# Peptides against a protein of PDB entry 7QUU: the designs that were tried, part 6

Target 1, 43 residues: chain A of PDB entry 7QUU
Amino acid sequence: DAVEPSVEKEYKKIISFRDTVFEGKHQQFLVPNNVRLKFLRDR

## One batch from the design tools (peptide; made by RFdiffusion4, then SolubleMPNN)

Design b2_p23_5_s4
Fold by OpenDDE base, seed 1:
Structure b2_p23_5_s4 (fold): chain B 43 residues (1-43), chain A 23 residues (1-23)
Amino acid sequence: as target 1 above (43 residues)
Amino acid sequence: EEEEEEKRKELEKLLEERKKLLE
């Protein structure tokens, strides 16, 4: 039986959302070493 | 039928994971 194209479309949206959220959470905001070094100099 | 039920169960798990990610 072919899975309803609606269910597969919703599934693909949830996967894309998961991947975007996980990529955003695993984007360690690489505080560029220059910003970290500026913060240490402004102390 | 079995493949549709498996995809529905996987969709339900992903909806629960999405809820936990939005909490």
Scores: peptide ipSAE 0.047, ipTM 0.566, DockQ to the pose 0.029
Fold by OpenDDE base, seed 5:
Formats: structure tokens, C-alpha cells, sequence
Structure b2_p23_5_s4 (fold): chain B 43 residues (1-43), chain A 23 residues (1-23)
């Protein structure tokens, strides 16, 4: 069975968030609170 | 079903990593 496109979409969002926050932590860049909050709202 | 369960389990791990990244 093909993985539900809902699960794949949520997975891709979490990966994109992880990478953004990870890059932010490694670059000493404070990931702007608006980027974090957008990811939380795009559920 | 197995591929969906594996993806759900991977998603759960990523959700737990996300919590630690938001702390």
C-alpha cells in the first residue's frame, strides 16, 4: 500500500523544520520565532 | 502496511527530536 500522502507531507514538513532548526543551531543563528511558529501552525 | 508502519515509526522519532529542538 502506498504510504498515505498525509504521512509523507507531515514527514517532509518535520524534516524541513529539523534542517532549519539544526542549521540555525549550528550557524549560531537564532531561528526567528516566526519560522518556528509558522511550522507549528501549518498542521 | 509494513512500509506505512515504518514511516509512522520514523515520523514518531522525528516528532520526539522536534520536541527536543523546541526546548
Amino acid sequence: as target 1 above (43 residues)
Amino acid sequence: EEEEEEKRKELEKLLEERKKLLE
Scores: peptide ipSAE 0.049, ipTM 0.547, DockQ to the pose 0.049
Fold by OpenDDE base, seed 2:
Structure b2_p23_5_s4 (fold): chain B 43 residues (1-43), chain A 23 residues (1-23)
Amino acid sequence: as target 1 above (43 residues)
Amino acid sequence: EEEEEEKRKELEKLLEERKKLLE
């Protein structure tokens, strides 16, 4: 029996969310020095 | 039926994991 296409669509959305969130938790956001220096000058 | 029940059980676990990631 084919799994309902609704369940597969929700499954794919949750996997994509999980992968994006886990990748984001391990991603070091390198703040560009120019942006960091702007926040220090506007203080 | 068995493959659909396994997919539903895996979807439920992933929904619980998603809730825990949004807390």
Scores: peptide ipSAE 0.050, ipTM 0.578, DockQ to the pose 0.029
Fold by OpenDDE base, seed 4:
Structure b2_p23_5_s4 (fold): chain B 43 residues (1-43), chain A 23 residues (1-23)
Amino acid sequence: as target 1 above (43 residues)
Amino acid sequence: EEEEEEKRKELEKLLEERKKLLE
């Protein structure tokens, strides 16, 4: 039975969200601590 | 049936992961 195209659309949306959040977390880890400490001092 | 149940279980796990990422 072909899995309903609704379930596959929801699955693709959740994967895209996970990947966006994961990439956003990785970008935060790639920011050197000295740059992050500047953003916290400029507030 | 088995492949649809596996996809449903994976979707449920990803919904729970999404919930934990929004907390």
Scores: peptide ipSAE 0.045, ipTM 0.558, DockQ to the pose 0.034

Design b2_p23_6_s2
Fold by OpenDDE base, seed 4:
Structure b2_p23_6_s2 (fold): chain B 43 residues (1-43), chain A 23 residues (1-23)
Amino acid sequence: as target 1 above (43 residues)
Amino acid sequence: MILSEEEVEELLDEIIEREKKLK
């Protein structure tokens, strides 16, 4: 399945967030709404 | 949105599973 360019852009933001979480840089996990793919919003 | 530690762990698992499907 061809990943739509919009989905790939949101995915790159999620990966950046993941990397920041694993680096222990967040005392509170604030996920901005603009970093969430639809499947992560419906959680 | 503020997530609990459990919600973050579950989110990371879902990200990892999605990453495996995109490769």
Scores: peptide ipSAE 0.028, ipTM 0.450, DockQ to the pose 0.089
Fold by OpenDDE base, seed 1:
Structure b2_p23_6_s2 (fold): chain B 43 residues (1-43), chain A 23 residues (1-23)
Amino acid sequence: as target 1 above (43 residues)
Amino acid sequence: MILSEEEVEELLDEIIEREKKLK
């Protein structure tokens, strides 16, 4: 089954954020408000 | 939202878990 286009779009944002974190270029990580992680919903 | 280092580690763990579920 093709991953729903909405889920794939959110996944790409999550991966882009991960890659930004792993690059270690920022002392502070800006989480985009449109990233749907449980961690960010519970805070 | 700006996260602390600890909050970033928790977020990365969730990212990795999500990635495993989407593959």
Scores: peptide ipSAE 0.031, ipTM 0.471, DockQ to the pose 0.132
Fold by OpenDDE base, seed 5:
Structure b2_p23_6_s2 (fold): chain B 43 residues (1-43), chain A 23 residues (1-23)
Amino acid sequence: as target 1 above (43 residues)
Amino acid sequence: MILSEEEVEELLDEIIEREKKLK
């Protein structure tokens, strides 16, 4: 089944955010704006 | 954007739930 191009773009951002968190060694995590998800826009 | 450890745990739970719907 072909995943819609919009859904695939959000999935790639989710993976990039997760990888940034797991690479983090601090009690605070810097989330880059380029990996910000649509559902995080108001946070 | 800067997140606390607690905010990251909440967002990881949301990510895991969404990854299951996007796979």
Scores: peptide ipSAE 0.030, ipTM 0.478, DockQ to the pose 0.133
Fold by OpenDDE base, seed 3:
Structure b2_p23_6_s2 (fold): chain B 43 residues (1-43), chain A 23 residues (1-23)
Amino acid sequence: as target 1 above (43 residues)
Amino acid sequence: MILSEEEVEELLDEIIEREKKLK
């Protein structure tokens, strides 16, 4: 099944966030407002 | 946005669950 371009774009942002967290580079997780994933808006 | 450790763990769990649905 072809993943819709909107869902793929959201997934890439999630993976980029995960990788940033696991790289240990930030004691403070600054999520930029433009990277505010749809699920972060509902919390 | 600054996340607590608990909020980061919850987000990682949600990431892992979504990744399993996309594979």
Scores: peptide ipSAE 0.027, ipTM 0.457, DockQ to the pose 0.094

## One batch from the design tools (peptide; made by RFdiffusion4, then SolubleMPNN)

Design b2_p24_2_s1
Fold by OpenDDE base, seed 1:
Structure b2_p24_2_s1 (fold): chain B 43 residues (1-43), chain A 24 residues (1-24)
Amino acid sequence: as target 1 above (43 residues)
Amino acid sequence: EKEEEEKKREEELKRLEELLRRLA
């Protein structure tokens, strides 16, 4: 199944977020409560 | 009260980390 280019871009951002935020000492990122990962709804 | 809010934030971050680990 061809992953939609929108979903692939979101997935890359999530990996980058994981690696940047959770590598080492948990950097407190203030994620706004309205930032929903749209791809989490498609699973 | 502040300690319970900190604990909730840590639990939410841990849940988010677990979700991200399952997705990637």
Scores: peptide ipSAE 0.040, ipTM 0.410, DockQ to the pose 0.063
Fold by OpenDDE base, seed 3:
Structure b2_p24_2_s1 (fold): chain B 43 residues (1-43), chain A 24 residues (1-24)
Amino acid sequence: as target 1 above (43 residues)
Amino acid sequence: EKEEEEKKREEELKRLEELLRRLA
């Protein structure tokens, strides 16, 4: 099943955040209030 | 010291997961 390209882009952002936190780098992630992470509802 | 830093990073990740669930 092809993962929707929108969901793949959101997942890549979460991985990048994880890696940043584990590296001890404080990057501020501005998440827009209109971003919906639909793939997290099933977890 | 290293174990406390790892625990703090895990707590930050759990807080992110909670924020992401609220945005779902």
Scores: peptide ipSAE 0.044, ipTM 0.452, DockQ to the pose 0.028
Fold by OpenDDE base, seed 4:
Structure b2_p24_2_s1 (fold): chain B 43 residues (1-43), chain A 24 residues (1-24)
Amino acid sequence: as target 1 above (43 residues)
Amino acid sequence: EKEEEEKKREEELKRLEELLRRLA
């Protein structure tokens, strides 16, 4: 199933946030399909 | 202090994990 481009963009923000905070020590966050993480817009 | 900065980073992640868990 193709992930919507908007969901993929928010997923990349989650990964970037994780990598910045944890220096790769934390597990990958999984974003469910069709979930929009608007709280990461300004992060 | 490096320890206070680490604790703040852990708290910010714990909040992100909680938000993700509520959306799953």
Scores: peptide ipSAE 0.042, ipTM 0.444, DockQ to the pose 0.036
Fold by OpenDDE base, seed 2:
Structure b2_p24_2_s1 (fold): chain B 43 residues (1-43), chain A 24 residues (1-24)
Amino acid sequence: as target 1 above (43 residues)
Amino acid sequence: EKEEEEKKREEELKRLEELLRRLA
C-alpha cells in the first residue's frame, strides 16, 4: 500500500523527534505545538 | 543548566508520548 506523501512526512517527523529525544542527536525538529496528525482523523 | 536541560527533555518526552498516544 503506497503511504500517502503527507502521512509519510508526518511519520518521518515523529521518528526524527524520537531520535532527537532518545539518542541526544539534537537535530532541532521543531514539531509545531499544533501538529495534528491529520492521517489519524481520516481513520 | 543541567536542571533546565532535564526539564526540557521531560517536556519533549511528554510531547512524544502525546503524539504516540494519538497514533495508538
Scores: peptide ipSAE 0.043, ipTM 0.451, DockQ to the pose 0.029

Design b2_p24_2_s4
Fold by OpenDDE base, seed 3:
Structure b2_p24_2_s4 (fold): chain B 43 residues (1-43), chain A 24 residues (1-24)
Amino acid sequence: as target 1 above (43 residues)
Amino acid sequence: EEEEKLKKLEEEKKRLEELLRRLK
């Protein structure tokens, strides 16, 4: 079992977090349509 | 034995540089 270096594991976690939160690859932010429509009206 | 350790460190460095290039 090649124990991946601790630093490599940390960077993989940061990349996974980025892909989830910033790249929208998971639309897990279902912003409810009412909140999205409010944000567009208050502009 | 020492040459094999150097080769492993070079492979690790290459992996870390690839991960850093994926971090915008």
Scores: peptide ipSAE 0.041, ipTM 0.463, DockQ to the pose 0.021
Fold by OpenDDE base, seed 1:
Structure b2_p24_2_s4 (fold): chain B 43 residues (1-43), chain A 24 residues (1-24)
Amino acid sequence: as target 1 above (43 residues)
Amino acid sequence: EEEEKLKKLEEEKKRLEELLRRLK
Protein backbone atom coordinates (compact mmCIF):
# COMPACT_ATOMS: atom_id res chain seq x y z
CA ASP B 1 0.00 0.00 0.00
CA ALA B 2 1.42 3.37 -1.05
CA VAL B 3 1.66 5.65 2.00
CA GLU B 4 0.13 9.08 1.35
CA PRO B 5 2.93 11.68 0.86
CA SER B 6 1.62 13.69 3.85
CA VAL B 7 1.76 10.63 6.17
CA GLU B 8 5.21 9.65 4.84
CA LYS B 9 6.51 13.19 5.52
CA GLU B 10 5.29 13.01 9.13
CA TYR B 11 6.71 9.48 9.54
CA LYS B 12 10.14 10.65 8.29
CA LYS B 13 10.06 13.52 10.84
CA ILE B 14 9.30 11.11 13.72
CA ILE B 15 12.03 8.65 12.58
CA SER B 16 14.56 11.48 12.25
CA PHE B 17 13.61 12.71 15.73
CA ARG B 18 13.81 9.17 17.21
CA ASP B 19 17.20 8.56 15.64
CA THR B 20 18.50 11.97 16.81
CA VAL B 21 17.29 11.22 20.37
CA PHE B 22 18.77 7.69 20.23
CA GLU B 23 22.11 8.99 18.94
CA GLY B 24 21.99 11.73 21.60
CA LYS B 25 21.48 9.07 24.34
CA HIS B 26 24.54 7.14 23.15
CA GLN B 27 26.42 10.42 22.62
CA GLN B 28 25.79 11.85 26.16
CA PHE B 29 25.80 15.52 24.94
CA LEU B 30 23.57 16.15 21.86
CA VAL B 31 19.83 15.78 22.74
CA PRO B 32 18.36 17.28 25.93
CA ASN B 33 15.55 15.15 27.46
CA ASN B 34 13.23 18.19 27.25
CA VAL B 35 13.34 18.03 23.39
CA ARG B 36 11.69 14.58 23.50
CA LEU B 37 9.01 15.81 25.92
CA LYS B 38 8.36 18.95 23.80
CA PHE B 39 7.95 16.92 20.60
CA LEU B 40 5.45 14.57 22.30
CA ARG B 41 3.57 17.55 23.87
CA ASP B 42 3.40 19.77 20.75
CA ARG B 43 1.54 16.92 18.93
CA GLU A 1 -19.59 22.71 10.91
CA GLU A 2 -18.96 20.72 14.13
CA GLU A 3 -19.58 17.35 12.38
CA GLU A 4 -17.00 18.21 9.68
CA LYS A 5 -14.47 19.19 12.40
CA LEU A 6 -15.10 15.88 14.23
CA LYS A 7 -14.64 13.94 10.95
CA LYS A 8 -11.30 15.73 10.28
CA LEU A 9 -10.11 14.97 13.84
CA GLU A 10 -11.08 11.28 13.44
CA GLU A 11 -9.15 11.05 10.14
CA GLU A 12 -6.10 12.69 11.76
CA LYS A 13 -6.35 10.26 14.72
CA LYS A 14 -6.39 7.26 12.31
CA ARG A 15 -3.28 8.64 10.52
CA LEU A 16 -1.46 9.13 13.85
CA GLU A 17 -2.39 5.59 15.01
CA GLU A 18 -0.98 4.17 11.74
CA LEU A 19 2.25 6.17 12.21
CA LEU A 20 2.55 4.88 15.81
CA ARG A 21 1.95 1.28 14.60
CA ARG A 22 4.86 1.62 12.11
CA LEU A 23 7.18 3.05 14.83
CA LYS A 24 6.91 -0.17 16.93
Scores: peptide ipSAE 0.030, ipTM 0.401, DockQ to the pose 0.120
Fold by OpenDDE base, seed 4:
Structure b2_p24_2_s4 (fold): chain B 43 residues (1-43), chain A 24 residues (1-24)
Amino acid sequence: as target 1 above (43 residues)
Amino acid sequence: EEEEKLKKLEEEKKRLEELLRRLK
């Protein structure tokens, strides 16, 4: 059974999705400095 | 023709093993 070029394309999509989800999980919420400064002023 | 098909299958197997390595 030749792995169909369909299966390689599906695995590439799964990897790209994983990377996007991983990047989204490790996206430090870039709390804008103005929001951080507001939080520090409201303490 | 069969030897060329076998070579293409081996190359594809190697690509899939690389993809699986990136999924780990």
Scores: peptide ipSAE 0.039, ipTM 0.473, DockQ to the pose 0.019
Fold by OpenDDE base, seed 5:
Structure b2_p24_2_s4 (fold): chain B 43 residues (1-43), chain A 24 residues (1-24)
Amino acid sequence: as target 1 above (43 residues)
Amino acid sequence: EEEEKLKKLEEEKKRLEELLRRLK
């Protein structure tokens, strides 16, 4: 039945999207040192 | 033939339950 592999493929896409969004939310924005030094000079 | 179809559906159900477990 063609329904089985289609439904599994959709769930795998949802998992991959969730993982990408979760990783993106936990990425500490590594501010480059040159940008960080600009913020310290303008304060 | 119906018993083989039922067995395939049970294997799929188990696989979908594992995918849903990773979504929780």
Scores: peptide ipSAE 0.040, ipTM 0.465, DockQ to the pose 0.018

Design b2_p24_3_s3
Fold by OpenDDE base, seed 3:
Structure b2_p24_3_s3 (fold): chain B 43 residues (1-43), chain A 24 residues (1-24)
Amino acid sequence: as target 1 above (43 residues)
Amino acid sequence: LTVEELRKEIEELLKELEKLGYKL
């Protein structure tokens, strides 16, 4: 099914955020291991 | 995955992120 451009933009934003947080690329905050966005990893 | 299913998933992910104190 064709995903609406708005929904696709939101998805890409979430994935980008997941990757940034999970990889620790953001120096402005540290994410503890127990708070890592595991729910986003498999999505 | 339908557009509606993806929209629901995104909405749930945003709610979970907000609960954790993250903003997108």
Scores: peptide ipSAE 0.023, ipTM 0.446, DockQ to the pose 0.277
Fold by OpenDDE base, seed 4:
Structure b2_p24_3_s3 (fold): chain B 43 residues (1-43), chain A 24 residues (1-24)
Amino acid sequence: as target 1 above (43 residues)
Amino acid sequence: LTVEELRKEIEELLKELEKLGYKL
């Protein structure tokens, strides 16, 4: 199904951010467990 | 923005995408 390119681009950013924060691999600092996006992993 | 602020924004964006019928 055709997704608008703008919506797809934003969706990819959201997923990338989710995964980065879940892993705790932030570019500037180690993400603490209480800040990780664990609740979004199964979405 | 702090990581916590970004988390809240992302959570809201995901809710909006779900309302539009996008599968996560």
Scores: peptide ipSAE 0.023, ipTM 0.427, DockQ to the pose 0.055
Fold by OpenDDE base, seed 2:
Structure b2_p24_3_s3 (fold): chain B 43 residues (1-43), chain A 24 residues (1-24)
Amino acid sequence: as target 1 above (43 residues)
Amino acid sequence: LTVEELRKEIEELLKELEKLGYKL
């Protein structure tokens, strides 16, 4: 299905961030605003 | 946030993406 380029970019960011967090190399993180998917927060 | 808190939040976001039909 067609995904808007902006949504795809946000999706790739959250997956990359997930992978970083789940690697367990860090005990604490700051969640950058640009990692959040805007369209999910509006629901 | 702790790793566990972030995992919980990300898992919730991923569940919403799954409902929207995104491939995880």
Scores: peptide ipSAE 0.024, ipTM 0.443, DockQ to the pose 0.036
Fold by OpenDDE base, seed 1:
Structure b2_p24_3_s3 (fold): chain B 43 residues (1-43), chain A 24 residues (1-24)
Amino acid sequence: as target 1 above (43 residues)
Amino acid sequence: LTVEELRKEIEELLKELEKLGYKL
């Protein structure tokens, strides 16, 4: 089954966050609430 | 990608970030 648009949108956010982290802009980062995936927190 | 495959990739990424000392 295809990924739901909501899940895909959240995935793009977490990948963007990852890319920012791995670019070395931050040595430590607190993950913003808006980049956290809701469907993972409830599991 | 299936929803399950995508979840697996995201979970692995989160584990990597935790290992690097990022607060999730």
Scores: peptide ipSAE 0.028, ipTM 0.439, DockQ to the pose 0.187

Design b2_p24_4_s1 (from b2_p24_4, 10 letters changed)
Fold by OpenDDE base, seed 1:
Structure b2_p24_4_s1 (fold): chain B 43 residues (1-43), chain A 24 residues (1-24)
Amino acid sequence: as target 1 above (43 residues)
Amino acid sequence: VTKLEKELEELLKKLEEEKKKKEE
């Protein structure tokens, strides 16, 4: 079954957030709280 | 950081459960 375009868009956002959090841990960069809160609001 | 990671893990779990329910 083809994943609905809505669910696929949500999945891509979640993966992008995961990667941003992972990079932030490895690079010791603080991901800005506004970017994180934007992701959670745009879900 | 740890709260947002826990929220992310919960979202990934919910997404996997939703995919499984659409295959049934």
Scores: peptide ipSAE 0.040, ipTM 0.501, DockQ to the pose 0.026
Fold by OpenDDE base, seed 2:
Structure b2_p24_4_s1 (fold): chain B 43 residues (1-43), chain A 24 residues (1-24)
Amino acid sequence: as target 1 above (43 residues)
Amino acid sequence: VTKLEKELEELLKKLEEEKKKKEE
């Protein structure tokens, strides 16, 4: 069955954030705290 | 970093459980 468009949008945001944090660990760059806090607030 | 990773893991788990419940 097709996942509801709301749940799919939230999933895409969470995956994009995961990938940004993961890339930040591998590339040795700090993901800015404001970007992290924005993600948690824009849920 | 570790707090946000734990929150992210919990959110991914909740979304996987919600997907599973909609496929049943």
Scores: peptide ipSAE 0.045, ipTM 0.516, DockQ to the pose 0.027
Fold by OpenDDE base, seed 3:
Structure b2_p24_4_s1 (fold): chain B 43 residues (1-43), chain A 24 residues (1-24)
Amino acid sequence: as target 1 above (43 residues)
Amino acid sequence: VTKLEKELEELLKKLEEEKKKKEE
């Protein structure tokens, strides 16, 4: 079945939103380089 | 993060419901 061009446009927006949410999650798990460098020095 | 995930889940659910209605 051909997906209507309206639904395809909405799908592309939802995928772009998903990718933004996952990038934001990844950044929250990124330990700042200064904290990482401290952890490596204290070991 | 959890609010944006819930909003994403709701949008994906709406998209699936719209697809299902077009196959009927």
Scores: peptide ipSAE 0.041, ipTM 0.537, DockQ to the pose 0.039
Fold by OpenDDE base, seed 4:
Structure b2_p24_4_s1 (fold): chain B 43 residues (1-43), chain A 24 residues (1-24)
Amino acid sequence: as target 1 above (43 residues)
Amino acid sequence: VTKLEKELEELLKKLEEEKKKKEE
């Protein structure tokens, strides 16, 4: 079944955020709040 | 970092649960 284009877009955003958090952990920097996805800011 | 990691784990879990519910 084709994953709805909405769910695929959200998945791509979550993966991009994962990679940013992972890079931030390895580089010992804090991920800036402006790099956080909007749906993480509303929680 | 640790708060962002936890928020990410919760989102990945929710996304997997939503995918599973669409296959039912």
Scores: peptide ipSAE 0.047, ipTM 0.509, DockQ to the pose 0.025

Design b2_p24_4_s4 (from b2_p24_4, 14 letters changed)
Fold by OpenDDE base, seed 1:
Structure b2_p24_4_s4 (fold): chain B 43 residues (1-43), chain A 24 residues (1-24)
Amino acid sequence: as target 1 above (43 residues)
Amino acid sequence: KTKLEKLLEELEKKKKLEEELKKK
């Protein structure tokens, strides 16, 4: 089953966010509101 | 592993490969 390209893009954002948080590059990057995962807004 | 966990693992592997290719 091919993962929907929308879902793949959201997971790439999660992985990128996780890596940035865990790399100790705690630049308080204000995660732009447009980078917030849509499925975290629908809860 | 759920379908989701498998996808995340594949994407992490692809990202690691892209970083290794960029360092050469």
Scores: peptide ipSAE 0.052, ipTM 0.541, DockQ to the pose 0.040
Fold by OpenDDE base, seed 4:
Structure b2_p24_4_s4 (fold): chain B 43 residues (1-43), chain A 24 residues (1-24)
Amino acid sequence: as target 1 above (43 residues)
Amino acid sequence: KTKLEKLLEELEKKKKLEEELKKK
């Protein structure tokens, strides 16, 4: 099934968030991945 | 499951969908 372009755009935002927070792929700041994972677990 | 664990499971499902879309 083809994913609708609107739905695909929302999924790309979720994926970008995942990659930034958990995988560090879009890391703008020199913060170790372990520190980011800790910050989310403390919430 | 915590709220965070539920979110992580959802993000893993979306990761799989991204990989399926890249293979087509």
Scores: peptide ipSAE 0.026, ipTM 0.457, DockQ to the pose 0.029
Fold by OpenDDE base, seed 3:
Structure b2_p24_4_s4 (fold): chain B 43 residues (1-43), chain A 24 residues (1-24)
Amino acid sequence: as target 1 above (43 residues)
Amino acid sequence: KTKLEKLLEELEKKKKLEEELKKK
């Protein structure tokens, strides 16, 4: 089953958020360590 | 891994599987 383009777009946003907030691996901008939301890693 | 991290990892696995299916 091909995933609908709308659902794929939502997954891309969630993954981009994860990479930025938890890992700081987002390629579009450098996320400083002090900007990472540490409290989300405990949830 | 937190509950949130597990959910995000599952969504990535689904996305990768979809991308592999589109390449065949």
Scores: peptide ipSAE 0.051, ipTM 0.512, DockQ to the pose 0.029
Fold by OpenDDE base, seed 2:
Structure b2_p24_4_s4 (fold): chain B 43 residues (1-43), chain A 24 residues (1-24)
Amino acid sequence: as target 1 above (43 residues)
Amino acid sequence: KTKLEKLLEELEKKKKLEEELKKK
């Protein structure tokens, strides 16, 4: 089964954020509210 | 592997491929 396009978009944001944090390019980062997985709240 | 783990592994493979293409 294909992953829902909404779920794929949310994971792409999390991966991009994770990669930015682990690359050590930012001394401080804000977690944007739109990176939080919404589907995990509805289950 | 869960559906989530499969998606993450696919996205990590795509990212590595894009990084290798940018380094050439």
Scores: peptide ipSAE 0.052, ipTM 0.533, DockQ to the pose 0.035

Design b2_p24_8_s3
Fold by OpenDDE base, seed 2:
Structure b2_p24_8_s3 (fold): chain B 43 residues (1-43), chain A 24 residues (1-24)
Amino acid sequence: as target 1 above (43 residues)
Amino acid sequence: LTVEELKKLEKEYLELLKKNQEEL
């Protein structure tokens, strides 16, 4: 089944956000572990 | 999470990262 382009686009956004928050990967900002953990804890 | 909720969380996270970067 060809995944609809809309669903694939949403999935890619979720993965990108996951990588930013959980892996600490961002192109523009330093992502310290304490900042990541604070964000996740406060939610 | 809806896509809108995810975008909201991303925005809040980027604001936190920006604030942290300004404090360094």
Scores: peptide ipSAE 0.122, ipTM 0.559, DockQ to the pose 0.349; fails the geometry check
Fold by OpenDDE base, seed 1:
Structure b2_p24_8_s3 (fold): chain B 43 residues (1-43), chain A 24 residues (1-24)
Amino acid sequence: as target 1 above (43 residues)
Amino acid sequence: LTVEELKKLEKEYLELLKKNQEEL
């Protein structure tokens, strides 16, 4: 398996995090809108 | 935000999501 460049791995994580926070999309967890908006206000 | 700061925020958010899922 080609070891993905460290930079590409980090970008994939950032994209995944963005999708979880801004779009409410996650593969493993429910992303309630109230929890998402609370996190964004507290940061 | 640096990549390191984003990783910290991601970890914190995932912990929050996990906690919320355990409360449902």
Scores: peptide ipSAE 0.260, ipTM 0.692, DockQ to the pose 0.310
Fold by OpenDDE base, seed 3:
Structure b2_p24_8_s3 (fold): chain B 43 residues (1-43), chain A 24 residues (1-24)
Amino acid sequence: as target 1 above (43 residues)
Amino acid sequence: LTVEELKKLEKEYLELLKKNQEEL
């Protein structure tokens, strides 16, 4: 397995987080709108 | 937001999503 550079791994996490919060898209977890909108409002 | 602050927010949000899915 090619060890991804640490910088690329960190960048992928930031993009995944953005997509989960703003678009409600995640590969492993359901992203209910009530949970997403509460997080955005309280932060 | 620092990179460290973003990493903390990401961890907290993923833990929230995981907990919510385990409750279904």
Scores: peptide ipSAE 0.386, ipTM 0.771, DockQ to the pose 0.266; fails the geometry check
Fold by OpenDDE base, seed 4:
Structure b2_p24_8_s3 (fold): chain B 43 residues (1-43), chain A 24 residues (1-24)
Amino acid sequence: as target 1 above (43 residues)
Amino acid sequence: LTVEELKKLEKEYLELLKKNQEEL
């Protein structure tokens, strides 16, 4: 089944966000562990 | 978390990362 382009874009954003929070990976920003862990603790 | 809540959290986290990078 071809996933609609709108739905695929939303999934890609969720995956990207997961990678920044849990894996500390981002293409544009540095993801320091202290900043990552602070964000996870505040939520 | 709803998709809208995740999008809000993503925006907030990216703003935090941007601010931290500007402080380096």
Scores: peptide ipSAE 0.285, ipTM 0.717, DockQ to the pose 0.373

## One batch from the design tools (peptide; made by RFdiffusion4, then SolubleMPNN)

Design b2_p25_2_s2
Fold by OpenDDE base, seed 3:
Structure b2_p25_2_s2 (fold): chain B 43 residues (1-43), chain A 25 residues (1-25)
Amino acid sequence: as target 1 above (43 residues)
Amino acid sequence: FKKLSKEEREKLLKELLEALEEAKK
């Protein structure tokens, strides 16, 4: 189902950031097998 | 790549936003 509008807005920002960092544009809800960015792995 | 469920997306978003807030300190 749909995520709340405010949450969806922030999620889109995260996806845009991810796509920039990984040098690849993907469908919004498709993510790498290991989703966590390096700086989040130890958190 | 895999498609995230709604629950997984919300969980990931919360974790990322929390980490970003900590990184601002």
Scores: peptide ipSAE 0.028, ipTM 0.376, DockQ to the pose 0.099
Fold by OpenDDE base, seed 5:
Structure b2_p25_2_s2 (fold): chain B 43 residues (1-43), chain A 25 residues (1-25)
Amino acid sequence: as target 1 above (43 residues)
Amino acid sequence: FKKLSKEEREKLLKELLEALEEAKK
């Protein structure tokens, strides 16, 4: 089954974040005050 | 917007991965 492009985009961001953390790259991230995945808004 | 420390990033990562798993249900 296909995943919507917007969901895939957010997924890739999470994977990139994971890889950054586990590679020991502890760069600070700037995020909104209330971070939430867009596709989870209605769940 | 805010900057996240190492500890805050790790907490956020855990929550995001958990939320992603919930989305797969």
Scores: peptide ipSAE 0.040, ipTM 0.452, DockQ to the pose 0.038
Fold by OpenDDE base, seed 1:
Structure b2_p25_2_s2 (fold): chain B 43 residues (1-43), chain A 25 residues (1-25)
Amino acid sequence: as target 1 above (43 residues)
Amino acid sequence: FKKLSKEEREKLLKELLEALEEAKK
């Protein structure tokens, strides 16, 4: 029910990433070799 | 860092969104 501030921040980043990167031409971009949300690592 | 193609990005995003929804349970 109550979302931790860290979870909310990371969720907003994912949504922003989706809305910005997955629109249009879907150009290639660089990401870390092992991408994982911080709050998921701690669970 | 590595380059992600369209297909790789779509796969990653789906996995992250799924994990996020599971964490909200």
Scores: peptide ipSAE 0.041, ipTM 0.452, DockQ to the pose 0.037; fails the geometry check
Fold by OpenDDE base, seed 2:
Structure b2_p25_2_s2 (fold): chain B 43 residues (1-43), chain A 25 residues (1-25)
Amino acid sequence: as target 1 above (43 residues)
Amino acid sequence: FKKLSKEEREKLLKELLEALEEAKK
């Protein structure tokens, strides 16, 4: 049971998000109140 | 959780992709 690293899970979400926007689907997304990704916290 | 408008999604996407690109280089 290889648990994906947190950073990889977040990266996959960004790719899915990109594809949805660029393909013109413009699906509504529910996001946490704090939408910042953990690995980008210091930016 | 909150819903993101089209404009909010596009803005967030651009910011996150830029940050990812900077982090990988």
Scores: peptide ipSAE 0.038, ipTM 0.444, DockQ to the pose 0.038

